# Designs tried in a protein design run: peptides against a protein of PDB entry 5EIB. Part 20

Target 1, 366 residues: chain A of PDB entry 5EIB
Amino acid sequence: VDLEPGTMDSVRSGPFGQIFRPDNFVFGQSGAGNNWAKGHYTEGAELVDSVLDVVRKESESCDCLQGFQLTHSLGGGTGSGMGTLLISKIREEYPDRIMNTFSVMPSPKVSDTVVEPYNATLSVHQLVENTDETYCIDNEALYDICFRTLKLTTPTYGDLNHLVSATMSGVTTCLRFPGQLNADLRKLAVNMVPFPRLHFFMPGFAPLTSRGSQQYRALTVPELTQQMFDSKNMMAACDPRHGRYLTVAAIFRGRMSMKEVDEQMLNVQNKNSSYFVEWIPNNVKTAVCDIPPRGLKMSATFIGNSTAIQELFKRISEQFTAMFRRKAFLHWYTGEGMDEMEFTEAESNMNDLVSEYQQYQDATAD
Target 2, 366 residues: chain A of PDB entry 5EIB as posed
Amino acid sequence: VDLEPGTMDSVRSGPFGQIFRPDNFVFGQSGAGNNWAKGHYTEGAELVDSVLDVVRKESESCDCLQGFQLTHSLGGGTGSGMGTLLISKIREEYPDRIMNTFSVMPSPKVSDTVVEPYNATLSVHQLVENTDETYSIDNEALYDICFRTLKLTTPTYGDLNHLVSATMSGVTTCLRFPGQLNADLRKLAVNMVPFPRLHFFMPGFAPLTSRGSQQYRALTVPELTQQMFDSKNMMAACDPRHGRYLTVAAIFRGRMSMKEVDEQMLNVQNKNSSYFVEWIPNNVKTAVCDIPPRGLKMSATFIGNSTAIQELFKRISEQFTAMFRRKAFLHWYTGEGMDEMEFTEAESNMNDLVSEYQQYQDATAD

## One batch from the design tools (peptide; aimed at target 1 Y41 D339 E345)

Design b1_p12_6 (made by RFdiffusion4)
Pose (drawn by RFdiffusion4):
Order: C-alpha cells, then structure tokens, then sequence
Structure b1_p12_6 (pose): chain A 366 residues (1-366), chain P 12 residues (1-12)
C-alpha cells in the first residue's frame, strides 16, 4: 500500500517482486508529501476502503486468523498517517485480533525533514491506543550502528534495512517454526505486555554484521548472550541500563548446548538482577530454534520491554515541542481539516506514556 | 464525508 504510485514499480522489480498477489497492490496517484493529515484524513481516507476490501478478502480465506502485522515509518505521511488509519479501521472490524507493528522512528541523522516529529507524535498517539505490540525500530540506532560499529562512513537505506531485516527475521522466528514459547502473537503479547499501553519493544540481535563481509568465527553462547543484551546491539536508541526490564524474550538460533544457554541466561539475570523488575518473577523467557539465519551458524535475538524506551519518546517529544511551540507548518495540517487540538492530545498522551514508564521504573516490591 | 469518517477514527 502507498499513496505514491512509483512504490509499486520498485517492489515489483525487486527479486521477489513477482511473488505477491497482483490484486494486493493498492496505490494512489499522488501521496502525502510527509503530511500525516493528508495520509490519514485526506488522501488515506480516499484510498483506505480499497485496502480494507483486500484485507477482508485475505482474512475470509484464513482458517483461523491470528492477527495483523504492519510495516511502516512514523516520520512520513502515508506509512504514518494512512497506516494508523488502517490500524484504526482494522481494530473496528477485527476487534478481537492482535495488531502488531514494525514501526520505524525518525531521526535527524537520516532524514532532512523537520515535520517528522509531528508525524511521529500523531502516530505514537494512535499506536498507544490501538496496537497490541509495536517493535520500535529507531533510525537513530540503525544509523549509529552502521556509522560507529560497522564503520560505514555514509550509511544508505540499504545499510539500515540490513539491520531491520535481520531483526524482523529474528523476532518472528517463534511464530514461523514449531516450538513451545511465544508461538503465536497472543501468547507473545500475554508474556510481554503487563500493562496495555506499555507495548513498545526494544529489539536487538547478535552478531551485528555489515552486509557482504565477513563471516565468522561463530560466536560462543556466552558471547551471543552478552552481545544480545549490549546497548550497542539494540535497534532502539536507548540505554537499557538506564531503566529496568519488565519482560524479555530471547531467541537463540542454530545448533548449541541447551544447557549452556540455560546457564548463561540464568547468569545474566542474577549478576544484573537490579535491572529486572522484582515484582514480575521469572520475566525472562528463552526460546531455542535449530535453524540459523542465512550466513550464520549461531545467532541470538533479543526482545525487551524496558522502561528505558522512554528515552526514545522523550527525544521525539522534545523535537515535537520545539516545533509545536513556534507553530511551524501547522497550517499544512489544519489545511486538511485536522484539529489543532489533536496535536495537543497526541503530545499529552505521549508524555503520559513517558511518565508511566518512569512510574514502573521506580516501583518497588517492598 | 470520508474525511469526517477518518476523523472519527482518529478520535476513536
């Protein structure tokens, strides 16, 4: 789905472009120009019922639908504006299904548009209310990993998307292969989301590799375990050691000692017990899958529900406030008939989300 | 209108 028609061509000309159902391409003529109001209201509303028809059709041909997963950026107009409209419409029509999103957060290091904080805040407001799980993929973190760790002086979207694809593969492994833990979206959500609004996850993986060089050696289980908890291996630009984990899901892929995995996972939990909330006993679940990802014999994927994610929302909120106080470009949004109070409503909801993460960060079992 | 409907979904 895109408001921009040129997106259809690039996907089709891609390696697996012909495998998609031709009828499932739903596109507009213009597109939103980084205007969330255009995406949601104006233009996305024009296009949205066509998308829902296709969604309804895919759903009625499902033996037992688990739910939906949406990939989109929060910084633009279509993936953000229309994407959250689609989520709201799907929530109305399929209220008992899990909604899961892979949402990429904007960063000034990657994109040169100062309205992106507007678009992201209006979107975060919709996701807080309407999604069950959201993987926070931070362009800030992706750029820093490429620039500082992978030593790519000029990271491209291809460089960033290599990190995203490795992460998406890792976090959906328990859904795609036989296993006991978090095997479906609802079970994953019950294990990861103690409070409905706090469903923004920090993904990480090990080893971090630059695409096309080179290999190995394969990591030891200790090396995998330590790296997947490392702040430098997170896809969100937050220091996990600045907050506390409410829940964690760890996924080890490849051939390895299950016993050694158990010992290392127990080791990181009690050496660093102060970083795991004490009022949620046994809040770290571990899954092993025998099939490694491409190019690797061993890998680990980390999924964290950490109070430290408030750093991400504080950064967006600060940029949003800096722009919104000067009312810059606000007429671009209200020109599409959007209420200015929707900006204030979204800002307040995001700041409320930050306060809630801090409340549980300081909470004690006493 | 479709925009009014979309706005309703924003508020929902």
Amino acid sequence: as target 2 above (366 residues)
Amino acid sequence: SKRDEARRFYKT

Design b1_p12_6_s1 (made by RFdiffusion4, then SolubleMPNN; from b1_p12_6, 8 letters changed)
Fold by OpenDDE base, seed 1:
Structure b1_p12_6_s1 (fold): chain B 366 residues (1-366), chain A 12 residues (1-12)
Amino acid sequence: as target 1 above (366 residues)
Amino acid sequence: SKVEEAKKLWRS
C-alpha cells in the first residue's frame, strides 16, 4: 500500500515483486507530501476502503488468522497517517485479532523532513491505543550501528533497510518455523507485554560485524549473547542501562547447543540483573531454531520491552514541543481538516506513556 | 497504586 505509485513500481520490479498478487497492490496518485493529516483524513481516507477490501479477502483465505503485521514509517505522511488510519479500521473490524507493527522512527540524522516530529507524535498516539505489539525501529540507532559498528563512512537507506530486514526476519522466526517459543502473535504478546500500553519493543540483531573484521570474528553462542545485550546493538536509540527490562525474548538461529544457549542466557541475566525488574518472574524467554539465516552459520535476535524506551519518546516529544509552541507548519495539517486539539492530545498521551514507563522503572518488589 | 495493581495482575 502507498499513496505514491512509484513505490509500488519499485516493489513490482524488485527481486521479490512476483510473490505478491497484483490485486494486492493498492496505491494512490497524489502522495501524502510528508503530511500525517493528508495520509489520515484526505488522500489516505479515499484509499482505505480499497485496502480494507483486500485485507478482508486475504483474511477469509487464512486457515487460522492470528492477526495483522504492518510495516510503516512514522516520519512520512503515508506510513504514519494512512498506516494509523488502516490500523484503526482493522482494529474496529477485527477487535479479537493481534495488531503487530514494525514502526520506523524518524531521525534528523537520516532525514531533513522538518515535520517528522508531528507525524511521529500523531502516529505514536494511535499506536498506544490500537496496537498490541510495536517493534521500534529507530533510524537514529540504525544510522549509528551502520557508522560505528559496521564502519560505513556514509550510511545509505539501503544499509539501514538491510538491518531492518535482518531484524524483521529474526523476530518473525518463531512465527515461521514450527515448535518454537512465541509460535503465535498472541503468545508473543502474553510473554512480552505485561501492561497493555507498554507494548513498544527495542529489537537487536547479532552478529553485526564490519566487512573488514568479518574474517577474524568467530560466531559463537557467547559472542552472540554478549552482542545482543550490548547497548550499541539496540535498534532503538535508547540505552538499556538507563532503564529496566520488563521482558526479554532471545531468538537464536543455527545449529548450536541448547545447553550452551541456556547457560549463556543465564550468565548474561545474572551479570545484568540490575537492568531487569525483579518483580516479573521468568521475564526472559529463549528460543532456538536450527535453521540459520541465509549467509550466516548462526544469529541471535533480541526483543526487549525496556523502560529505557522512554528516551526515544522523550526525544520525539522534545522535537514536537519545540515546533508546536511556535505553531510551525501547523496550517499544513489544519488545512487537511485536522483539529489543533489532536496535537495536544497526542503530546499528552506520549507524555503519559513516558510517565508510565518511569513508574515501572522505579517500582520495587516490596 | 496503579503499579501495585499491575504487579498483582502480572504475578497472577
Scores: peptide ipSAE 0.022, ipTM 0.587, DockQ to the pose 0.022
OpenDDE base, seeds 2, 3, 4, 5: peptide ipSAE 0.000, 0.020, 0.000, 0.000; ipTM 0.315, 0.571, 0.318, 0.320

Design b1_p12_6_s2 (made by RFdiffusion4, then SolubleMPNN; from b1_p12_6, 7 letters changed)
Fold by OpenDDE base, seed 2:
Structure b1_p12_6_s2 (fold): chain B 366 residues (1-366), chain A 12 residues (1-12)
Amino acid sequence: as target 1 above (366 residues)
Amino acid sequence: SKVEEAKKLYRA
């Protein structure tokens, strides 16, 4: 789905274009112009029914519909505005299904789009209310990984998207292979989301490898475990040491000893016990899949529900507030039928979310 | 508090 035809043509002409049904390509002509309000209230609203018709058709063809997975950007107009409109409409029609998102957070290091803080804040407001699980994929963190860890002098969208694809492949492993922990979206939600509003995940991946880089030696289980918990391997620009883990899932892939995995996972928890909440028992879940990712002998994927994720929301909130106080570009949104009150409501809800994370961070076992 | 209620749900 896109409000521009050119992205759809790129997907269709790409190496995987043939895996999608032609009728499942739904696109507009005008684009969103990086405006959330165009995506949500005007251009996106004109296209949404055509998307919902396809969603219904594909849902009816499912033997067992678990839910929906949306991949979108929160900085643009289409992914943010139309994406959140779709989430709302799908949630209304399928209230008993899991809504899962891969939400790409904007960064000034990656994009010069000045209004990204508005689009992100307005999107987060919708995600808080209408999603069950949101993987926060932060372009800030992806850029820093590419530059600092992968030693790429000029990270490209291709480099960032490689990390995104590796992460998405990792976190969906249990859904794609039989006999795994968290084998469905609902089980993942039960294990990862102790509080309904606190459903934003910090993903991480090990080993971090660039496209075509054979340079990484096969990592051991101890090395994978250590790297997976390293803040430098997080796909969200948050330091886990500044917060506490509510829940963690670790997904190992490849041929390895389950015993060794369990030992290393216990060791890393004990070593980092101060970074976990004490009042959630058994809050770390581990899965092992014998099937490695393509081109690797083994990998580990991290899913963290951490109160440190508030650093990401604070960054967006600070940028939002600095623009909103100046009424910068508000006329682009209000001109599409949006009320200024929606900005204040979205800011308030995101600040409430930050406060909720802080309360759970400070919560001691009585 | 919501935190205390939440703690009770996870202690049960």
Scores: peptide ipSAE 0.020, ipTM 0.486, DockQ to the pose 0.022
OpenDDE base, seeds 1, 3, 4, 5: peptide ipSAE 0.008, 0.000, 0.000, 0.000; ipTM 0.446, 0.324, 0.318, 0.358; seeds 4, 5 fail the geometry check

Design b1_p12_6_s3 (made by RFdiffusion4, then SolubleMPNN; from b1_p12_6, 7 letters changed)
Fold by OpenDDE base, seed 1:
Structure b1_p12_6_s3 (fold): chain B 366 residues (1-366), chain A 12 residues (1-12)
Amino acid sequence: as target 1 above (366 residues)
Amino acid sequence: SKVEEAKELYRK
């Protein structure tokens, strides 16, 4: 789905364009112009019914519908505005299904779109209320991984999207291969989300290795485990050492000893025990899938529900507040039928979310 | 301009 036709042509011309049904390409002509309000109230609102018709058709063809997975950006107008409209409409029609998102967070290191803090804040307000689980994929963290870890001098959107694709493949492993832990979206939510509003995950992937050092690096279970818990491997721009993990899932892929995985996972938890809440028992889950990702002998994917994720929301909030105090660009949103009050409500809800994470960070066992 | 000020705020 897009409000611009050119993105659909790019998907169709891509190496996997033929796997999608032609009738499942729903697109507009005018675009959102990086405006959340165009995505949510005008251009997106004109297209949403056509998308819902496709969603219904595909849902009816499912033997067992678990839920929905949306991949979108929060900095743009379509992914943010129309994406959150679509989430709301799907939630209304399918209230008993899981809503999962891969939400790409904006960064001034990657984009010069000035209104991204508005689009992101308005989107987070919707995601807090209408999703059951959200993977936070932060363009700032992806850029830093590309630059610092992968040693790319000038990271491109292609380089960032490669990390996104590896992560998405990793976190969906348990859904795609039978007999795994978290084999359905509901089980994942039950294991990862102890409190309904605290459903924002920091993903990570291992191995991440620069092209120049790949030949010298052994892929071992200890190395994967160490890298997966390294703050520099987090695909959300927060330091886990500044918070506490509420829950963790680790998904190992490839031929390895389950015993070795369990030993290394126990060791890393014990070594980092100060970074876990003590009042959630068995809050680390591990899965092993014998099927490696393409081009790797083994990998590990990390899913963390950490109170440190508040650093990401604080960054967005600070940028939002700086613009909103000046009413900068606000007329572009109000001109599409938004009320200024919706900005204040979205800011408030995101600040409440930050406060909730801080409360559970400071909580002790009774 | 307000646009330049907003760009400068977003880059900080």
Scores: peptide ipSAE 0.009, ipTM 0.368, DockQ to the pose 0.027
OpenDDE base, seeds 2, 3, 4, 5: peptide ipSAE 0.000, 0.000, 0.000, 0.000; ipTM 0.302, 0.328, 0.332, 0.330; seeds 4, 5 fail the geometry check

Design b1_p12_6_s4 (made by RFdiffusion4, then SolubleMPNN; from b1_p12_6, 6 letters changed)
Fold by OpenDDE base, seed 1:
Structure b1_p12_6_s4 (fold): chain B 366 residues (1-366), chain A 12 residues (1-12)
Amino acid sequence: as target 1 above (366 residues)
Amino acid sequence: SKVEEARKLYRK
């Protein structure tokens, strides 16, 4: 789905374009112009019914519909505005199904789009209310991984999207291969989301290795475990040492000893015990899938529900506030039929979310 | 308490 035809043509002409049904390509002509309000109230609202018709058709063809997975950006107008409109409409029609998102967070290190803080804040407001689980894929963290860890001097969208693809493949492993922990979206939500509003995940992937050092690195369970818990490997721009993990899932892939995995996972929890809440029992879950990802002997994917994620939301909130106090570009949104009050409501809800994370960070076992 | 609610969710 897109409000521009050019992106759909790129997908269709791509190496995997043939795996999608032609009738499932729904697109507009005008685009959203990086405006959330165009995506949500005007251009996106004109297209949403056509998308819902496709969603219904595909849902009816499912033997057992678990829920929905949306991949979108929060900085642009289509992914943010139309994406959140779709989430709302799907939630209304399928209230008993899981809503999962892969939400790409904007960063001024990656994009010069000045209104991204508005689009992101308005989107987060919708995601807090209408999703059950959201993977926070932060372009700032992806850029920093590409530059610092992968030693790419000029990271491209292709380099960032490679990390996104590896992460998405990792976190969906348990859904795609039978006999795993979190084998369905509902079980994942039950294990990862102790509080309904606190459903924003910090993903991570290992191994992350520069091209120049690949030949010198052994892929071992200890090394994967260490790298997966390293703050530098987090795909959300927050330091887990500044917060506490509410819940963690680790997904190992490849031929390895389950005993060794369990030992290393226990060791890393014990070593980092101060960074876990003590009042959630058995809050670390581990899965092992014998099938490695393509091109690797083994990998580990991390899913963290951490109170440190508030650093990401604080960054967006600070950028939002700096623009909104000046009413900068506000006429672009109000001109599409949006009320100024919706900005203040979205800001308030995101600040409430930050306060909730802080409250659970400071909670002790009574 | 919110801690007690969390304890109830993870016991199921």
Scores: peptide ipSAE 0.082, ipTM 0.762, DockQ to the pose 0.021
OpenDDE base, seeds 2, 3, 4, 5: peptide ipSAE 0.021, 0.005, 0.000, 0.000; ipTM 0.573, 0.365, 0.353, 0.279

Design b1_p12_7 (made by RFdiffusion4)
Pose (drawn by RFdiffusion4):
Structure b1_p12_7 (pose): chain A 366 residues (1-366), chain P 12 residues (1-12)
Amino acid sequence: as target 2 above (366 residues)
Amino acid sequence: SLAEETLARHLE
């Protein structure tokens, strides 16, 4: 789905572009120009019922639908504006299905548009209310990993998307292969989301590799465990050691000692017990899958529900406030008939989300 | 919500 028609061509000319159902391409003529109001209201509303028809069709041909997963950026107009409209319409029509999103957060280091904080805040407001699980993929973190760790002086979207694809593969492994833990979206959600609004996850993986060089050696289980908890291996630009984990899901892929995995996971939990909330006993679940990802014999994927994610929302909120106080470009949004109070409503909801993460960060069992 | 109201007015 895109409001921009040129997106259809690039996907089709891609390696697996012909495998998609031709009828499932739903596109507009213009597209939003980084205007969330255009995406949602104006233009996305024009296009949205066509998308829902296709969604309804895919759903009626499902033996037992688990739910939906949406990939989109929060900084633009279509993936952000229309994407959250689609989520709201799907929530109305399929209220008992899990909604899961892979949402990329904007960063000034990657994109040169100052309205992106507007678009992201209006979107975060929708996701807080309407999604069950959201993987926070931070362009800030992706750029820093490429620039500082992978030593790519000029990271491209291809460099960033290599990190995203490795992450998406890792976090959906329990859904795609036989296993006991978090095997479906609802079970994963019940294990990861203690409070409905706090459903923004920090993904990480090990080893971090630059695409096309080179290899190995394969990591030891200790090396995997330590790296997958490392702040430098997170896809969100937050220091996990600045907050506390409410829940964690760890996924080890490849051939390895299940006993050694158990010992190392127990090791990181009790050496660093102060970083795991004490009022949620046994809040770290571990899954092993025998099939490694491509190019690797061993890998680990980390999914964290950490109070430290408030740093991501504080950064967006500060940029949003800096722009919104001066009312810059606000007429671009209200020109599409959007209420200015929607900006204030979204800002307040995001700041409320930050306060809630802090409340549980300071909470004690006593 | 404000967003739903805005969308309802837009669809009018």

Design b1_p12_7_s1 (made by RFdiffusion4, then SolubleMPNN; from b1_p12_7, 4 letters changed)
Fold by OpenDDE base, seed 3:
Formats: sequence, C-alpha cells, structure tokens
Structure b1_p12_7_s1 (fold): chain B 366 residues (1-366), chain A 12 residues (1-12)
Amino acid sequence: as target 1 above (366 residues)
Amino acid sequence: SIAEEDLKRYLE
C-alpha cells in the first residue's frame, strides 16, 4: 500500500514482485507529502476503504487469522498517517485480533524531513491506543549499527532496510515454524506485554559483522548471546542500561545445543540482573529453531520490553515541543482538517507513556 | 551495498 504509484512499480519489477497478487497492490496518485494529516484525513482516507476491502478478502481466505502485521515509517505521511488510520480501522473491524507493527522511527541523521517529529508524535499516540505489539525500529540506531558495527562509511536506506528485514525475519521465526515458543501473536503479547500501554519493543539481531571481520568470526552461542544483549546492537536508539527490562524474548536459529543456549541466557541474565525488574518472574523467554536463516549457520533475535525505550519517546517529544511551541508548519496539518488540540493530546499521551515507563522503572518489589 | 549482495545470495 502506498499513496504514490512509483513504489508499487518498484515492488512489481523487483525479485519478489510475482509473489503478490496484482489486486493486492493498492495505491494513490498524489502522495502524502510527508504530512501525517494528508495520510490520515485526506489522501489516505480516500484510499483506506480500498485497502480494507483487500484486508477483508485476505482475512476471509485465512484458515486461522491470528492478527495483522503492519510495516510502516513514522516520519513520512503515508506510513504514519495512513498507516495509523489503517490500524484504527482494522482494530475497529477486528477487535479480537492482534495488531502488530514494525514502526520505523525517524532520525535527523537519516532524513532531512523537518516535520518528522509531528508525524512520529501523532503516530505514537495512535500506536499506544490501537496496537498490541510495536517493534520500535529506530533509523538512528540502524544508522549507528551500519556505521559503527558494520563499518559502512555512508549507510544507505538499502543497508538500513537489510537490518530491518533480518530483524523481521528473526522475530517472525516462531510464527513461521511449528512447535516454538511464542508460536502465535497472542502468546507473544502475553509473554512480552505485562501492561497494555507498555507494548513497545526494542529489537536486535545477531550476528552483525563487518565485511572485514566476517572471515575471522566464529558463530557461537556465547558470541550471539553477548552481541544480542549489547546496547550497541539494539535497533531502538536507547541504552538498556539506563532502564530495566520488563520482559525479554530471545529467538535462536540454527543447529545448536538447547542446554548451551539456556546456560548462556541464564549467564547473561545473571550478569545483567540489575537491568531487569525483580517483580516479574520468568520474564526472559527463549526459543530455538533448528532452521538457520539463509546464508548463516546460526542467528539470534532479541525482543526487549525495556523502560529505557522512554529515551526514544523523549527524543521525539523534545523535537516535537521545539517545533510546536513555535507553531512551525502547523498550517499544513490544520489545512488538512486537523485541530491544534490533536497535537496537544498526542504530546500529552506520549509524555504519559514516558511517565508510565519511568514509574515501572522505579518500582521495587514489595 | 550489503543489501544488494545479500539479496543476490538470497536469489542464488
């Protein structure tokens, strides 16, 4: 789905274009112009019914519909505005199904779009209310991984999207292969989301290795475990050491000893015990899938629900507040039918979310 | 790019 036709043509002409039904390509003509309000109230609102018709058709063809997975950006107008409109409409029609998102957070290191803080804040407001699980994929973190870990001097969107695709493949492993922990979206939510509003996850993927180091790297369970819990490997731009994990899931792929995995997971948890809440028992879940990802002997995917995620929201809030105090660019949103009150409500809800994470970070076992 | 090389490997 896009508000621009050119993206659909690129997908159709791509190596996987033939796996999608032609009728499932829903697109507009005008785009959102990086404006959340165009995505949510005007251009996106004109297209949403056509998307919902496809969603209904595909949902009816499912033997066992678990829920929905949306991949979108929060900086652009289509992914943010139309994406959150679509989430709201799907939630209304399918209230008993899981809403899962892969939400790409904007960064000024990656994009020069000035209004990204507005689009992100307005999107987070919708995600807090209408999603059950949100993987926070931060373009700032992706850029830093590409630059620092992968040793890419000039990271491209292709390089960032490679990390996203590896992570998405990792977190969906248990959904695609039978007999795993978190084998459905609802089980994942039950294990990962102790409080309904606190459903924002820090993803991570291992191994991440620079080209120059690939020939020297042994893929071992200890190395995967160490890298997966490293703050520099988080695909959300926050430091887990500044918060506490509410819940963690680790998904290992490849032929490995379950005993070795359990030992390494216990060791990393014990070494990092100060970074976990003490009042949630058994808050670390581990799965092992014998099938490695293509091109790797083994991998590990990390899913963390950490109070440190508030650093991501604080960054967005600070940028939002700096623009909103000046009423900068607001006329582009109000001209599409938005009220200034919607900005204030979105800011307030995001600040409340930050306060909630802080409260649980500071909570002690009674 | 790394993505192009990994995509190439994926298509082999």
Scores: peptide ipSAE 0.239, ipTM 0.869, DockQ to the pose 0.013
OpenDDE base, seeds 1, 2, 4, 5: peptide ipSAE 0.000, 0.162, 0.049, 0.005; ipTM 0.411, 0.824, 0.778, 0.443; seeds 1, 2, 4, 5 fail the geometry check

Design b1_p12_7_s2 (made by RFdiffusion4, then SolubleMPNN; from b1_p12_7, 4 letters changed)
Fold by OpenDDE base, seed 2:
Formats: structure tokens, sequence, C-alpha cells
Structure b1_p12_7_s2 (fold): chain B 366 residues (1-366), chain A 12 residues (1-12)
């Protein structure tokens, strides 16, 4: 789905274009112009019914519909505005299904789109209310990984998207292969989300390898475990050491000893016990899939529900507040039918979310 | 402020 035809043509002409049904390409002509309001209230609202018709058709063809997975950006107009409109409409029609998102957070290191803080804040407000699970994929973190860890002098969208694809492949492993922990979206939610609003995940991946890098270093289970918990491997620009893990899932892929995985996972928890909440027992879940990722002998994917994720929301909130206090660019949103009150409500809800994370960070076992 | 520096990065 896109409000621009050019993106769809690029997907269709790409190496995987033939895996999608032609009728499942739904697109507009005008685009959103990086405006959430165009995505949500005007251009996106004109297209949403045609998308919902396709969603219904594909849902009816499912033997067992678990839920929905949306991949979108929060900095743009289409992914943010129309994406959140779709989430709302799907939630209304399928209230008993899991809503899962891969939400790409904006960064001024990656994009110069001035209104990204508005689009992100308005989107987060919708995600808090209408999603069950949100993987926070932060362009800030992806850029820093590419630059600092992968030693790419000028990270490209291709480099960032390589990390995104590896992460998405990792977190969906249990859904795609039989006999795994968290084998469905609902089980993942039950294990990862102790409180309904606190459903934002910090993903991480090991080993971090550049696209087309021939230098594969074989990692051991201890090395994978250590890298997976390293803040430098997090796909969200948060330091886990500044917060506490509510819940963690680790997904190992490749031929390895389950015993060794369990030992290393226990060791990392014990060494980092101060970074876990004490009042959630058995809050770390581990899965092992014998099937490695393509081109790797083994990998580990991290899913963290950490109170440190508030750093990401604080960054967006600070950027939002700096613009909103000056009423910068607001006329582009109000001109599409938005009220200034929607901005204040979205800011308030995101600040409440930050406060909730802080409360649980400071909570002690009574 | 940190917020003003963040905004400046989008405006440059």
Amino acid sequence: as target 1 above (366 residues)
Amino acid sequence: SIAEEALKRYLE
C-alpha cells in the first residue's frame, strides 16, 4: 500500500515483486507530502476502503487468522498517517485479532523532513491505543550501527533496510517455523506485554553483518548472547542500562546446544540482574530454531520490553515540543482538517506513556 | 536547549 505509485512500481519490478498478487497492490496518485494529516484524513481516507476490501479478502482466505503485521515509517505521511488509519479501521473490524507493527522511528541523521516529530508523535498516540505489539525500529540506532559498528562512512537506506530485514526475520522466526516458543502472535503478547500500554519493543540482532560482506566470523553461543544484550546491537536508540527490562525474548537460530543456550542466558541474566525488574518472575524467554538465517551459520535476535524505551519517546517529545510551541508548520495539518487539540492529546498520551515506564522502572517488590 | 538543538538538526 502506498499513496504514491512509484514505490509500488519499484516493488513490482524488484526481485520479489512476483510473490505479491497484482490485486493486492493498492496505491494512490497524489502522495501524502510527508503530512500525517493527508495520510489520515484526506488522501489516505479516500484509499482506505479499497485497502480494507483486500484485507477482508485475504483474511477470509486464512485457515487461522492470528492477526495483522504492519510495516510502516512514522516520519513520513503515508506510513504514519494512512498506516495508523488502517490500524484503527482493522482494529474496529477485527477487535479479537492481534495488531503487530514494525514501526520505523524517524531520525534527523537519516532524513531532513522537518515535520517528522509531528508525524511520529501523532502516530505513537495511535499505536498506544490500537496496537498489541510494536517493534520500535529506530533510524537513529540503525544509522549508528551502520556508521560505528559496520564502519560504513555514508550509510544508505539499503544498509538500514538490511538491518531491518534481519531483525524482522529474527523476531518472526517463531511464527514461521514449527515447535517454537511464542509460536503465535498472542503467545508472544502474553509473554512480552505485562501491561497493555507497555507494548513497545526494543529489538536487537547478532551478528551484525553488512550487506555483501564476505567476512563472516563464526560466532559462538556465548559471543551471540553477549552481543545480543549489548546496547550497541539494539535497533532502538536507548541504553538498556538506563532502565529495566520488564520482559525479554531471545531467539537463537542455527545448530547449537540448547543446554549451552540456557546456561549463557542464565549467566547474562545473573550478571545483569540490576537491569531486570524483580517483581516479574521468569521474564526472560528463550527459543532455539535449528534453521539459521540465509548466509549465516547462527544468529540471535533480541526482543526487549524495557523501560529504557522512554528515551526514544523523550527524544521525539522534545523535538515535537520545540516545533509545536512555535506553531511551526501546523497550518499544513489544520488545512487538512486537523485540530490543534489532536496535537496536544497526542503529546499528552506520549508523556503519560513515558511516566508509566518510569513508574515501573522505579517500582520495587513490596 | 536539547530540544532547540534537535530542531536545528532538522532545519539544517
Scores: peptide ipSAE 0.010, ipTM 0.396, DockQ to the pose 0.025
OpenDDE base, seeds 1, 3, 4, 5: peptide ipSAE 0.008, 0.009, 0.006, 0.006; ipTM 0.461, 0.422, 0.422, 0.422; seeds 4, 5 fail the geometry check

Design b1_p12_7_s3 (made by RFdiffusion4, then SolubleMPNN; from b1_p12_7, 7 letters changed)
Fold by OpenDDE base, seed 1:
Structure b1_p12_7_s3 (fold): chain B 366 residues (1-366), chain A 12 residues (1-12)
Amino acid sequence: as target 1 above (366 residues)
Amino acid sequence: SIAEKALEKYLK
């Protein structure tokens, strides 16, 4: 789905374009112009029914519908505005199904789009209410991984999207290979989301190695475990050491000893015990899939529900507040039929979310 | 507007 035809043509002409049904390409002509309100109230609202017709058709063809997975950006108008409109409409029609998202957070290091803080804040307001689980894929963190860890001097969208694809493949492993922990979206939500609003995940992937160092690095279970819990390996721009893990899932892939995995996972929890809440028992879950990812002997994927994720929302909130106090660019949103009050409501809800994470960070066992 | 472009430079 897109409001621009050129993106759809790129997917269709791409190496995997033939795996999608032609009738499942739904697109507009005008785009959203990086405006959330165009995506949500005008251009996106004209297209949403055509998307819902496809969603219904594909849902009826499922033997067992678990839920929905949306991949979108929060900085752009289509992914943010139309994406959140779709989430709302799907939630209304399928209230008993899981809503999962892969939400790409904007960064000034990656994009020069000035209104991204508005689009992101308005999107987060919708995601808090209408999703059950959201993977926060932060372009700030992806850029820093590419530059610092992968030693790429000028990271491209291709380099960032490679990390996104590896992460998405990792977190969906248990859904694609039967007999694993969190084998369905509902079980994942039950294990990862202790409180309904606190459903924003910090993903991570290992191994991440620069091209020049790949030949000298042995892929071992201890090394994967150590890298997966390293703050520099998080796909969200927050330091887990500044917060506490509510829940964690680790997904190992490849031929390895389950005993060695369990030993290393116990060791890393014990070493980092101060960074876990003590009042959620058995809050770390581990899965091992014998099938490695393509091109690797083994990998590990991390899913963290951490109170440190508030650093990401604070960054967006600070940028939002700086523009909103001056009413900068608001006429582009109000001109599409949006109320200025919706900005204040979205800011308030995101600040409440930050306060909730802080409350559970400071909570002790009674 | 010129003001929007000036604000863009200030927000960067």
Scores: peptide ipSAE 0.020, ipTM 0.503, DockQ to the pose 0.025
OpenDDE base, seeds 2, 3, 4, 5: peptide ipSAE 0.015, 0.000, 0.000, 0.015; ipTM 0.516, 0.353, 0.369, 0.489

